# Designs tried in a protein design run: peptides against a protein of PDB entry 7SID. Part 42

Target 1, 151 residues: chain A of PDB entry 7SID
Amino acid sequence: LHMYLMLLKELPGEEYPLPMEDVLELLKPLSNVCSLYRRDQDVCKTILNHVLHVVKNLGQSNMDSENTRDAQGQFLTVIGAFWHLTKERKYIFSVRMALVNCLKTLLEADPYSKWAILNVMGKDFPVNEVFTQFLADNHHQVRMLAAESIN

## One batch from the design tools (peptide; made by RFdiffusion4, then SolubleMPNN)

Design b2_p14_6_s1 (from b2_p14_6, 7 letters changed)
Fold by OpenDDE base, seed 1:
Structure b2_p14_6_s1 (fold): chain B 151 residues (1-151), chain A 14 residues (1-14)
Amino acid sequence: as target 1 above (151 residues)
Amino acid sequence: SLFEEAIAYTNSIY
């Protein structure tokens, strides 16, 4: 886990996008890691903070390529799972803050949610619609972060 | 429970 988190942390951002093939390799174990540590708030927060770089890389890639679509799908599956568990009130505010930042970054890359769509329990939820729900979050800081992203 | 369903979902995403 530590090694994997370190790799995510050191992932180049928007300034130096990685080849999509490398992004795919990094995403491959992510779902398993997230599932295994879904009850660990600190690990979840760390993962969500680090995968911000993945979103930035996805935004710099050719959106029409097969590899890009594959990477987007794998990433959105993970975000969808975090969103689903958030609705079940299983995450503390700091994890929700990290999730909001991920969603914000997704919207920056895809403002109209053309590809940024979460599939949760067989239903599709555009990220722009999901994002607005955090305006009603129980924690003040989460609401403020969501509100700041609208401007 | 709803949480059990969420766990089942997360277990199916890999």
Scores: peptide ipSAE 0.037, ipTM 0.670, DockQ to the pose 0.132
Fold by OpenDDE base, seed 5:
Structure b2_p14_6_s1 (fold): chain B 151 residues (1-151), chain A 14 residues (1-14)
Amino acid sequence: as target 1 above (151 residues)
Amino acid sequence: SLFEEAIAYTNSIY
């Protein structure tokens, strides 16, 4: 886990995106890691903070390539899982804050949710619709963070 | 996916 988290942390930012092939290699174990540590709030928060770099890389890539579509799918599966468990009240506010930051970054890259669509249990949820739900979050800091990202 | 399966499992026990 520690080594994997270090690799995620060292991802280049938006200024210098990785080749999509490299992004795919880093995403491959992500779903399994998240599933294994889904009950550990601190690990989940750390993962969500680190994968912000993945969103930045996806936003700078060629959206028409097969590798980009695959990377988007793998990433959105993870975000969808975190969102679903959030709806089930499984995560504390600090994890939800990190998730909102991921959703915010997705909306910046895809404001109209053309590709940013969460598929959870066979149903599609556009990120722009998902994001608005955090405006009614029980924690004031989560609501404030969501409100700052509307425009 | 394994994560989706974990979600289903978690929902069944909580």
Scores: peptide ipSAE 0.039, ipTM 0.667, DockQ to the pose 0.067
Fold by OpenDDE base, seed 4:
Structure b2_p14_6_s1 (fold): chain B 151 residues (1-151), chain A 14 residues (1-14)
Amino acid sequence: as target 1 above (151 residues)
Amino acid sequence: SLFEEAIAYTNSIY
């Protein structure tokens, strides 16, 4: 886990995007890692903070490539799962903060939610609609972060 | 778990 998280943290970002093949390699174990540590709030927070770089890379890629669609799908699967558990009140505010940052980054890459759509339990949730729900979060810091993101 | 279920279901649509 530690080594994996370090790799995620060291992603260059949007200024120097990685080849999509490399992004895919990094995403492959992500779902399993998230599932394994789903009850560890600190690990979840760390994961969400680090995958911000993945979103930045995805936003710089060719949307028409199969690899891009695959990467987007894998990433959205993870975010969707975190969103689902958030709705079930399974995560503390610090994890929700990290999730909001991920959603914000997704919106920056896809402001119109053309591809940034969470599918959870057979239902589609555009990220822009998901994001606005955090404006009513129970924790003031989460509300503040969400509010800042729309300004 | 809810997470595993969500992952499995979401993966099925791709």
Scores: peptide ipSAE 0.044, ipTM 0.695, DockQ to the pose 0.298
Fold by OpenDDE base, seed 3:
Structure b2_p14_6_s1 (fold): chain B 151 residues (1-151), chain A 14 residues (1-14)
Amino acid sequence: as target 1 above (151 residues)
Amino acid sequence: SLFEEAIAYTNSIY
């Protein structure tokens, strides 16, 4: 786990995007890791903080390539899972803060939710619509972060 | 996906 988290942490940001092939390789174990540690708030927070770099990389790629679509799909599946569990009140505010930052970054990369759509239980939820729900979060810091991101 | 399965499992135990 720690090695994987370190790799995620060291991902280049928007300034130095990775080849999509490398992004895919990094995403492959992500769903399994998240699933395994879904109850560990600290690990989830750490993962969400680190995958911000993945979003930035996804925005730099050709959206028409198969690899890009695959990477987007894998990433959005993970984000969708975190969001769903958040709606089920399974995550503390610090994890939700990290999730909001991920969603914010997604919206920066895809303001109109052309590809940033969460599919949860067979239903599609555009990230822009998902994001607004955090304006009504139970925790004041989450609401504030969401509000700041809208402006 | 495996994570989706985890969601279902988590919802069943919490």
Scores: peptide ipSAE 0.038, ipTM 0.671, DockQ to the pose 0.067; fails the geometry check

Design b2_p14_6_s2 (from b2_p14_6, 6 letters changed)
Fold by OpenDDE base, seed 5:
Structure b2_p14_6_s2 (fold): chain B 151 residues (1-151), chain A 14 residues (1-14)
Amino acid sequence: as target 1 above (151 residues)
Amino acid sequence: SLFEEAIKYTESIY
């Protein structure tokens, strides 16, 4: 886990996106890691903070390639799972804050949710609609962060 | 496919 988290942390910034092949390699174990540590609030927060780099990389990539669609799908699967568990009130506010930041970054890359669509339990949820739900979050800091992200 | 496997992983997170 520690090594994997370090790899995520060391991802290049938005100005220097990784090749999509490298992004795919980094995403491969992500779902499994998230599943194993889904009840660990600190680990989940750390993961969500680090995967912001993935979104930045995806936003700078050619969206027409098959590899890009694959990477998008893998990433959205993870975000969808976190959102689903959030709806089940499984995460404290600090984790939800990190999730909102991920959703914010997704919307910056895809404001109209053309590809940013969460599929949870066989149903599609555009990220822009998902994001709106955090405006009604029970914690004031989460609501404020969501509100600040509206541009 | 990798996507199908990812769906299985998602189900395991719940």
Scores: peptide ipSAE 0.028, ipTM 0.635, DockQ to the pose 0.249
Fold by OpenDDE base, seed 1:
Structure b2_p14_6_s2 (fold): chain B 151 residues (1-151), chain A 14 residues (1-14)
Amino acid sequence: as target 1 above (151 residues)
Amino acid sequence: SLFEEAIKYTESIY
């Protein structure tokens, strides 16, 4: 886990995007790691904070390539799962804060949710629609972060 | 419960 988290942390940012092939390789174990540690709030927070780099890389790539679509799909599956468990009250505010930051970054890359769509329980939810739900979050810091991101 | 079903579905995603 620690080695994987270190790898995520050391990813180049938007200024130096990774080849999509490298992004795909990094994303392959992500779902399994998230599932294994889904009950560990600190690990989930750390993962969500680090995958912000993935969103930045996806935004700088050729959005029409098959590899890009595959990477987007794998990433959105993870985000969708975190959102789904958030609705089930499984995560503390600090994890929800990290999730909001991920959603914010997604909207910066895809403001109209053309590809940023979460599939949960067999139904599609555009990220811009999902994001607005955090304006009514029970924790004031989450609401504030969501509100600031809209402006 | 609905929560248990939702968690089960979420677990199947991974």
Scores: peptide ipSAE 0.032, ipTM 0.665, DockQ to the pose 0.106
Fold by OpenDDE base, seed 4:
Structure b2_p14_6_s2 (fold): chain B 151 residues (1-151), chain A 14 residues (1-14)
Amino acid sequence: as target 1 above (151 residues)
Amino acid sequence: SLFEEAIKYTESIY
């Protein structure tokens, strides 16, 4: 886990995007890691904070290739799962804060949710619609974070 | 495969 998290942390920033093939390699173990630690709040927060770099790399790719769609799909599956568990009130505010940051970054990359669509239990949820739900979050810091992202 | 792992994770949360 720690080695994998380190790899995510060391991912190059927005100005130096990785090839999509490399992004796919980094995404391969992500679902399994998230599944194993889905009940650990601290690990989930850490994962969500680190995958911000992945979102930035996905957003920099303007190529509509099979690899891009694959990477987007793999990532969105994980985010969708976190969103689903959030709806079930399984995550504390600090995890929700990290998720909001991920969603914010997704919206910066895809403001109109052309590809940023969460599929949860067979139903599609555009990220822009999902994001607005956090404006009514029970925790004030989550609401504040969501609100500042609107401007 | 990547998709198999994703499906596994999705199913595991239910």
Scores: peptide ipSAE 0.027, ipTM 0.624, DockQ to the pose 0.243
Fold by OpenDDE base, seed 3:
Structure b2_p14_6_s2 (fold): chain B 151 residues (1-151), chain A 14 residues (1-14)
Amino acid sequence: as target 1 above (151 residues)
Amino acid sequence: SLFEEAIKYTESIY
């Protein structure tokens, strides 16, 4: 886990995107790792903070390539799972803060939610609609972060 | 995905 997290942490930002092939390789184990540690708040927070770089990389790639669509799909599945569990009140505020930052980054890359759509339980949820739900979060810091991120 | 499957289990645990 630690080594995997370090790899995620060391991902370049949007100024120097990784080849999509490399992004795919990094995303392959992500769902399994998240599933394994879904009950560990600290690990989930760390994962969400580190995958911010993945979002930035995805936003800089060709949206029409098969590899890009595959990478987006894998990533959005993970984000969708975190969001779904958040709705079920399974995560503390610090994890929700990290999730909001991920959603914010997605909106920066795709402000109209053309590809940033969460599919959860067979239903599609555009990230822009998902994001607004955090304006009503129970924790004041989450609400503040969501509100500030819109500006 | 495994994480999606984990949602089902999480609902049963909590």
Scores: peptide ipSAE 0.036, ipTM 0.667, DockQ to the pose 0.067

Design b2_p14_6_s3 (from b2_p14_6, 6 letters changed)
Fold by OpenDDE base, seed 2:
Structure b2_p14_6_s3 (fold): chain B 151 residues (1-151), chain A 14 residues (1-14)
Amino acid sequence: as target 1 above (151 residues)
Amino acid sequence: DLFEEAIKLTESIY
């Protein structure tokens, strides 16, 4: 886990995006890792904070690429799971804030949710609609973060 | 195919 988290953390910024092939390789184990540690708030927060770099890489790639679609799908699957569990009140505010940051970054890359769509339990939820729900979060800091992203 | 796989992966995290 530690090594994997370090790899996520050390992803290059938007100025020097990774090849999509490399992003895809990093995303492959992500779902499993998140699943294993889904009940660990600190690990989840750390993961969500680190994958912000992945979102930046995904937003700069050609959507028509098979690898891009695959990478986007894998990432969105994980985000969808975190959102779903958030709806079930499984995560503390700090994890939710990290999730909001991910959603914010997704919206910056895809404001109209052309590809940023969460599929949860067989239903599609555009990220812009999902993001709006955090404006009504029970924790004031989460609400403020969400509101800041809109303004 | 990818869609179905995504669903499965999402459900596996729950």
Scores: peptide ipSAE 0.035, ipTM 0.667, DockQ to the pose 0.183
Fold by OpenDDE base, seed 4:
Structure b2_p14_6_s3 (fold): chain B 151 residues (1-151), chain A 14 residues (1-14)
Amino acid sequence: as target 1 above (151 residues)
Amino acid sequence: DLFEEAIKLTESIY
């Protein structure tokens, strides 16, 4: 886990995007790692903070390539899982804050949710619609972060 | 199908 988290943290930023093949390799274990540590709030927060770099890489890639769609799908699967568990009230506010930041970054890459769509239990949720729901979050800091991100 | 994978993952969380 530690090594994987370090790899995520040290990913190049938007200025130096990774080849999509490398992004795919990094995403392969992500869903399993998230699942294994789903009950560890600190690990979940750390993962969500680090995957922001992945979103930046995904947003700069050719949308028509199969590898891009695959990478986007794998990432959205993870985000969808976190969103689902958030609705189940399984995460504390700090994890939800990190999730909002991920959603914000997704919207920056895809403002109209053309590809940023979460599928949870067979239902589709565009990220822009998911994001607005955090305006009604129970924690004031989460609401404030969501509100500030819309501007 | 990417959507099917997402469903499976969300179900596996529990």
Scores: peptide ipSAE 0.040, ipTM 0.684, DockQ to the pose 0.174
Fold by OpenDDE base, seed 3:
Structure b2_p14_6_s3 (fold): chain B 151 residues (1-151), chain A 14 residues (1-14)
Amino acid sequence: as target 1 above (151 residues)
Amino acid sequence: DLFEEAIKLTESIY
């Protein structure tokens, strides 16, 4: 786990995007890692904070590439799962804070939600719509972060 | 499919 988290943490930002092939390799175990440690709030927070770099890389790629679509799908699957369980009140505020930051980064990469769409139970939810829901979060810091991120 | 599977796996801990 630690080595994997370090790899995620050390991903270059928007300035130096990784080849999509490398991004895919890093994303492959992500869903399993998240699932395995889903009960550990600190690990979930750390994962969400580190995958911010992945979002930045995805935003720099060709949308028509099969690898890009695959990477986006794998990433959105994880984000969607966290969002879904957040609605089920399974995560503390610090994890939700990290999730909001992920959603914010997604909106920066895809302001019009062309690909940043969460499909939950057969329904599509653009990230911009999902993001606004955190304005009504039960924790004041989450609400504040969401509000500040819109500006 | 993959999305729903991930949700299922994550929810299974509770």
Scores: peptide ipSAE 0.040, ipTM 0.696, DockQ to the pose 0.157; fails the geometry check
Fold by OpenDDE base, seed 5:
Structure b2_p14_6_s3 (fold): chain B 151 residues (1-151), chain A 14 residues (1-14)
Amino acid sequence: as target 1 above (151 residues)
Amino acid sequence: DLFEEAIKLTESIY
C-alpha cells in the first residue's frame, strides 16, 4: 500500500501530463487497493487526494483514443464506488471533501459531463448532477467547498 | 474487461 501511495503522490500534475500508457499502468491496481481499504477513512482520503493528478492528466489527453476511454472508465469506476458508499453515509466529512475535489476537477475537464458519468448499480449519474447533491451535505465545510466550486 | 472490473468492485463493497 505505502509503495503504491508513494507512486501516486509522485505523479506529475496538470503542467506535465503523462503518456496515457503510463496512466493506465498506474490505474490498474487502483480499484483493488480502494476495495481493500474502503473502510479506512485515512487511506481513502489519501487515495482521493492523490488521484487528483490522474484527473488532470485525463483532462489534457486525447479523448478520442481507446486508451483514454479505458483510463476514464477505470477512474470513473473508482469514483463511482466512493460516491455509492458516500450515499450510504460510510465516509466522514474529510473523505467527502476529498471526493468533492475530485468531482470538481472532473467538471473542469468535462463541464457538460460528456464522458464524466458515474455508473453505479447499473444506473448512470452525470458528474454535474452528482456534484450538486453535495450542496446539501450535512457538514458545513463540505457544502461550502461544493458551493465555491460552482462559482 | 472494464465491465467485469466494475462488477467486481461493486460486489466487493458489501
Scores: peptide ipSAE 0.033, ipTM 0.660, DockQ to the pose 0.176

Design b2_p14_6_s4 (from b2_p14_6, 6 letters changed)
Fold by OpenDDE base, seed 5:
Structure b2_p14_6_s4 (fold): chain B 151 residues (1-151), chain A 14 residues (1-14)
Amino acid sequence: as target 1 above (151 residues)
Amino acid sequence: SLFEEAIEYTNSIF
């Protein structure tokens, strides 16, 4: 876990995007790590903070390639799972704030939710619609963060 | 329970 989190932390951002093939390799273990530590609030927060770099890389890549679609799918599956568990009130406010930052970054990369769509329980949820729900979050800091993210 | 359903779903995608 520590090694993987370190790799995610050191991932280049928007200035120097990785080849999509490298992004895919980094995403492969992500779902497994998230599954194993889904009940650990601190680990979940750390993961969500680090995967912001993945979104930045996705936004700088060729959206027409098969590898890009694959990477988008794998990433959105993870975000969808966190969203689902958030709806079930399984995460504290600090984890929800990290998730909001991920959703904000997704909207910056895809303002019209062309590809940023979460599929949860067989139903599609555009990220822009998911994001607005955090404006009504029970915690004031989450609401404030969501409000600040509106462009 | 709701939690069990959530776990079941996440297990299907993780």
Scores: peptide ipSAE 0.064, ipTM 0.720, DockQ to the pose 0.119
Fold by OpenDDE base, seed 3:
Structure b2_p14_6_s4 (fold): chain B 151 residues (1-151), chain A 14 residues (1-14)
Amino acid sequence: as target 1 above (151 residues)
Amino acid sequence: SLFEEAIEYTNSIF
């Protein structure tokens, strides 16, 4: 786990995006890691903070690429799961803060949610609509972060 | 029950 998290942490930012093939390779273990540690708040927070780099990379890619669509799909599935569990109040505010940052980054890459759509239980939820829900979060810091992110 | 549903869903994803 620690090694994987370190790899995620050391991913290049938006300035130096990775080839999509490399992004795909890094995403392969992600769902398994998230599943194993979904009840560990600290690990979830760390994962969400580190995958910000993945979002930045996804935003720099060609939308017509099959690899890009695949990577986006895999990533959005994971984010959708975190959001779903958040709706079920399973995550503390610090994890929700990290999730909001992920959603913010997605919106920066896709302001109109052309591809940034969470499919949860067979229903599609555009990230721009999902994001606004955090304006009503129970924790003041989450609300503040969401509000600041819109500006 | 909501928790179980959430777990079931995440199990299907992960």
Scores: peptide ipSAE 0.060, ipTM 0.721, DockQ to the pose 0.119
Fold by OpenDDE base, seed 4:
Structure b2_p14_6_s4 (fold): chain B 151 residues (1-151), chain A 14 residues (1-14)
Amino acid sequence: as target 1 above (151 residues)
Amino acid sequence: SLFEEAIEYTNSIF
């Protein structure tokens, strides 16, 4: 876990995007790691914070490529799972804040939610619509973060 | 329970 998280953390940002093939390789273990640690709030927070780099890379890639679509799909599936569990009130505020940051970064890369769509239980949820729900979060810090993100 | 249902769903995703 530690090594994997370090790899995610060291992913280059928007200025120096990795080849999509490399991004895909980094995403492969992600779902397994998330599954194993879904009940560990601290690990979930850390994962969500580190995958911000993945979003930044995804936003700079050719969206028409098969690898890009694959990477987007894998990433959005994971985010959708976190959001689903968040809706079921399974995550504390710090994890929700990390999720909001992920959603914010997705919106920066895809403001109109052309590809940033969460599919949960067979239903599509555009990230821009998902994001606005955090404006009504029960925790003040989450609401503040969400509100700051739309400015 | 809602929790069990959520876990079951996420198990299908992860």
Scores: peptide ipSAE 0.062, ipTM 0.720, DockQ to the pose 0.116
Fold by OpenDDE base, seed 1:
Structure b2_p14_6_s4 (fold): chain B 151 residues (1-151), chain A 14 residues (1-14)
Amino acid sequence: as target 1 above (151 residues)
Amino acid sequence: SLFEEAIEYTNSIF
């Protein structure tokens, strides 16, 4: 886990996007890691903070290739799972803060939710619609972060 | 419980 988290943390930033093939390889174990540690708030927060780099890389891709769509799909599956568990009140505010930051970054990359759509329980939820739900979050810092992100 | 249902769903996608 530590090695994987360090790998995520040390990903090149927006200035140096990774080849999509490398992004795909990085995403392959992500679902498994998230599943194993879904009950660990600190690990979940760390994962969500580090995958921000993945979102930035996905947004920098000008290629509408099969690999890009595949990478987007795998990433959105993970975000959808975190959102689903958030609706079930399974995550503390710090994890929800990290999730909001992920959603914010997704909206920056895809403002009109052309590809940023969460599929949960067979139903599609555009990220722009999902994001607004955090304006009514029970924790004031989450609400504030969501509100400031829209401005 | 709701948690069990959520875990069951996440198990299907993870």
Scores: peptide ipSAE 0.052, ipTM 0.714, DockQ to the pose 0.117

Design b2_p14_7_s1 (from b2_p14_7, 6 letters changed)
Fold by OpenDDE base, seed 1:
Structure b2_p14_7_s1 (fold): chain B 151 residues (1-151), chain A 14 residues (1-14)
Amino acid sequence: as target 1 above (151 residues)
Amino acid sequence: MKEELEEKQKKFLE
């Protein structure tokens, strides 16, 4: 886990994006890692904070390539799962804060949710619509973060 | 690809 988290942390940002092939290879095991630690709030927070770099990389890539679509799918599958478990009240506010930051970054890359669509159990949820739900979050810091993200 | 992603998510949510 620690080695994998280190790789995520050291992923180049928006200024120096990795080749999509490398991003894809890093994303393929992500769902499995998250699944193993889904009940560990601290690990989930750390993962969500580190995958912010992935969104930045995706935003700078060619959206027409198959590898880009695959990478987007791998990432959105994980975000969708975190969102679903959040709706089931599985995560404390600090994890939800990290998730909101991911969604914020997605909206910056794709404001109209052309590709940023969460598919959960066969149903599609555009991120721009999902994001608004956090404006009504039970924790004030989550609401504040969501509010500043849309203004 | 969709089937693979669905299976990954299913395992995540179990």
Scores: peptide ipSAE 0.611, ipTM 0.937, DockQ to the pose 0.830
Fold by OpenDDE base, seed 2:
Structure b2_p14_7_s1 (fold): chain B 151 residues (1-151), chain A 14 residues (1-14)
Amino acid sequence: as target 1 above (151 residues)
Amino acid sequence: MKEELEEKQKKFLE
């Protein structure tokens, strides 16, 4: 886990995008890692904070390539799962804060939700619609973060 | 790919 987290943390940002092949290699095991630690709030927070780098990389890629679509799919699968579990009140505010940051970054990369669509259990949820729900979060810091992202 | 992702998510949500 720690080695994997270190790799995610050290990913170059938007200024230095990685080849999509390298992004895919990091994203492929992501869902398994998240699944294993889904009940650990601190680990989930850390993972969500680190994958922000991936979103920045995805925004610099050609959406028409198969590798880009695959990478987007791998990432959105994980985000969708975190969102679903959030709706089930499985995560404390600090994890939700990290998730909102991921969603914010997605919307910055894809304001019209052309590819930023969460598919959960066969249903599609555009990130813009998902993001709006955090404006009504029970925790004031989550609401504030969501509101700041819109303004 | 879609089926693979669905299975991964299903496992995540179990």
Scores: peptide ipSAE 0.612, ipTM 0.937, DockQ to the pose 0.840
Fold by OpenDDE base, seed 5:
Structure b2_p14_7_s1 (fold): chain B 151 residues (1-151), chain A 14 residues (1-14)
Amino acid sequence: as target 1 above (151 residues)
Amino acid sequence: MKEELEEKQKKFLE
């Protein structure tokens, strides 16, 4: 976990995108890592904060590439799972804050949810529709973060 | 969604 988190933390931002092959290689283990630590709130928060760099990197890539679509799929699978578990009230507000930031970044890269679609248990949920649900979150800070993101 | 991704998510939500 430690080495993997270090790799995520050191990812370049939007201004310096990585080759898609490198991004894909890093994303392939992500779901498994998240699964192992899904019950650890602090680890989940850390992972979600680190993958913000991945979202920014994906947004600068050629969306017509097969590797880009694969990388997007790997990432969206994880985000979809976190969202689903959030609906089941598994995560405290700090983890939900981190998730909202990921969704915000996705909307900035893809405002009309052309590729930013969460598939959960066989059903598709466009991120722009998912995001609006956090406007009604039980915690005031989550609602505020969601509200400022769409204004 | 690819079968691989479906299985990964299934394990995540297990």
Scores: peptide ipSAE 0.609, ipTM 0.936, DockQ to the pose 0.740
Fold by OpenDDE base, seed 3:
Structure b2_p14_7_s1 (fold): chain B 151 residues (1-151), chain A 14 residues (1-14)
Amino acid sequence: as target 1 above (151 residues)
Amino acid sequence: MKEELEEKQKKFLE
């Protein structure tokens, strides 16, 4: 886990994006890692904070590329699962904060949810619609973070 | 790819 988290953390920013092939290889194990630690709030928060770098890389790539679509799919599968478990009230506010930051970054890269669509149990949920649900979150800091993105 | 992703998510949500 530690080594994998270090790799996520060391992902370059917007100025020097990694080749999509490298991003894809990094994302392939992500779902399995998240699944193992889904009940550990601190690990989930750390993972969500680190994958913010991945979103920045995904937003700069050609969406018509097969590798881009694959990488987007790997990432959105994980985000969709975290969102679903959030709706089931499985996560504390600090994890929800990290998730909102991921969704916010997705909207910055894809404001019209052309590719940023969460598929959960066979149903599609555009991120722009998902994001608005956090405006009614029970925790004030989550509501504030969501609100600053649209105000 | 789609089937693989569905299986990954299913495992995540178990």
Scores: peptide ipSAE 0.611, ipTM 0.937, DockQ to the pose 0.845

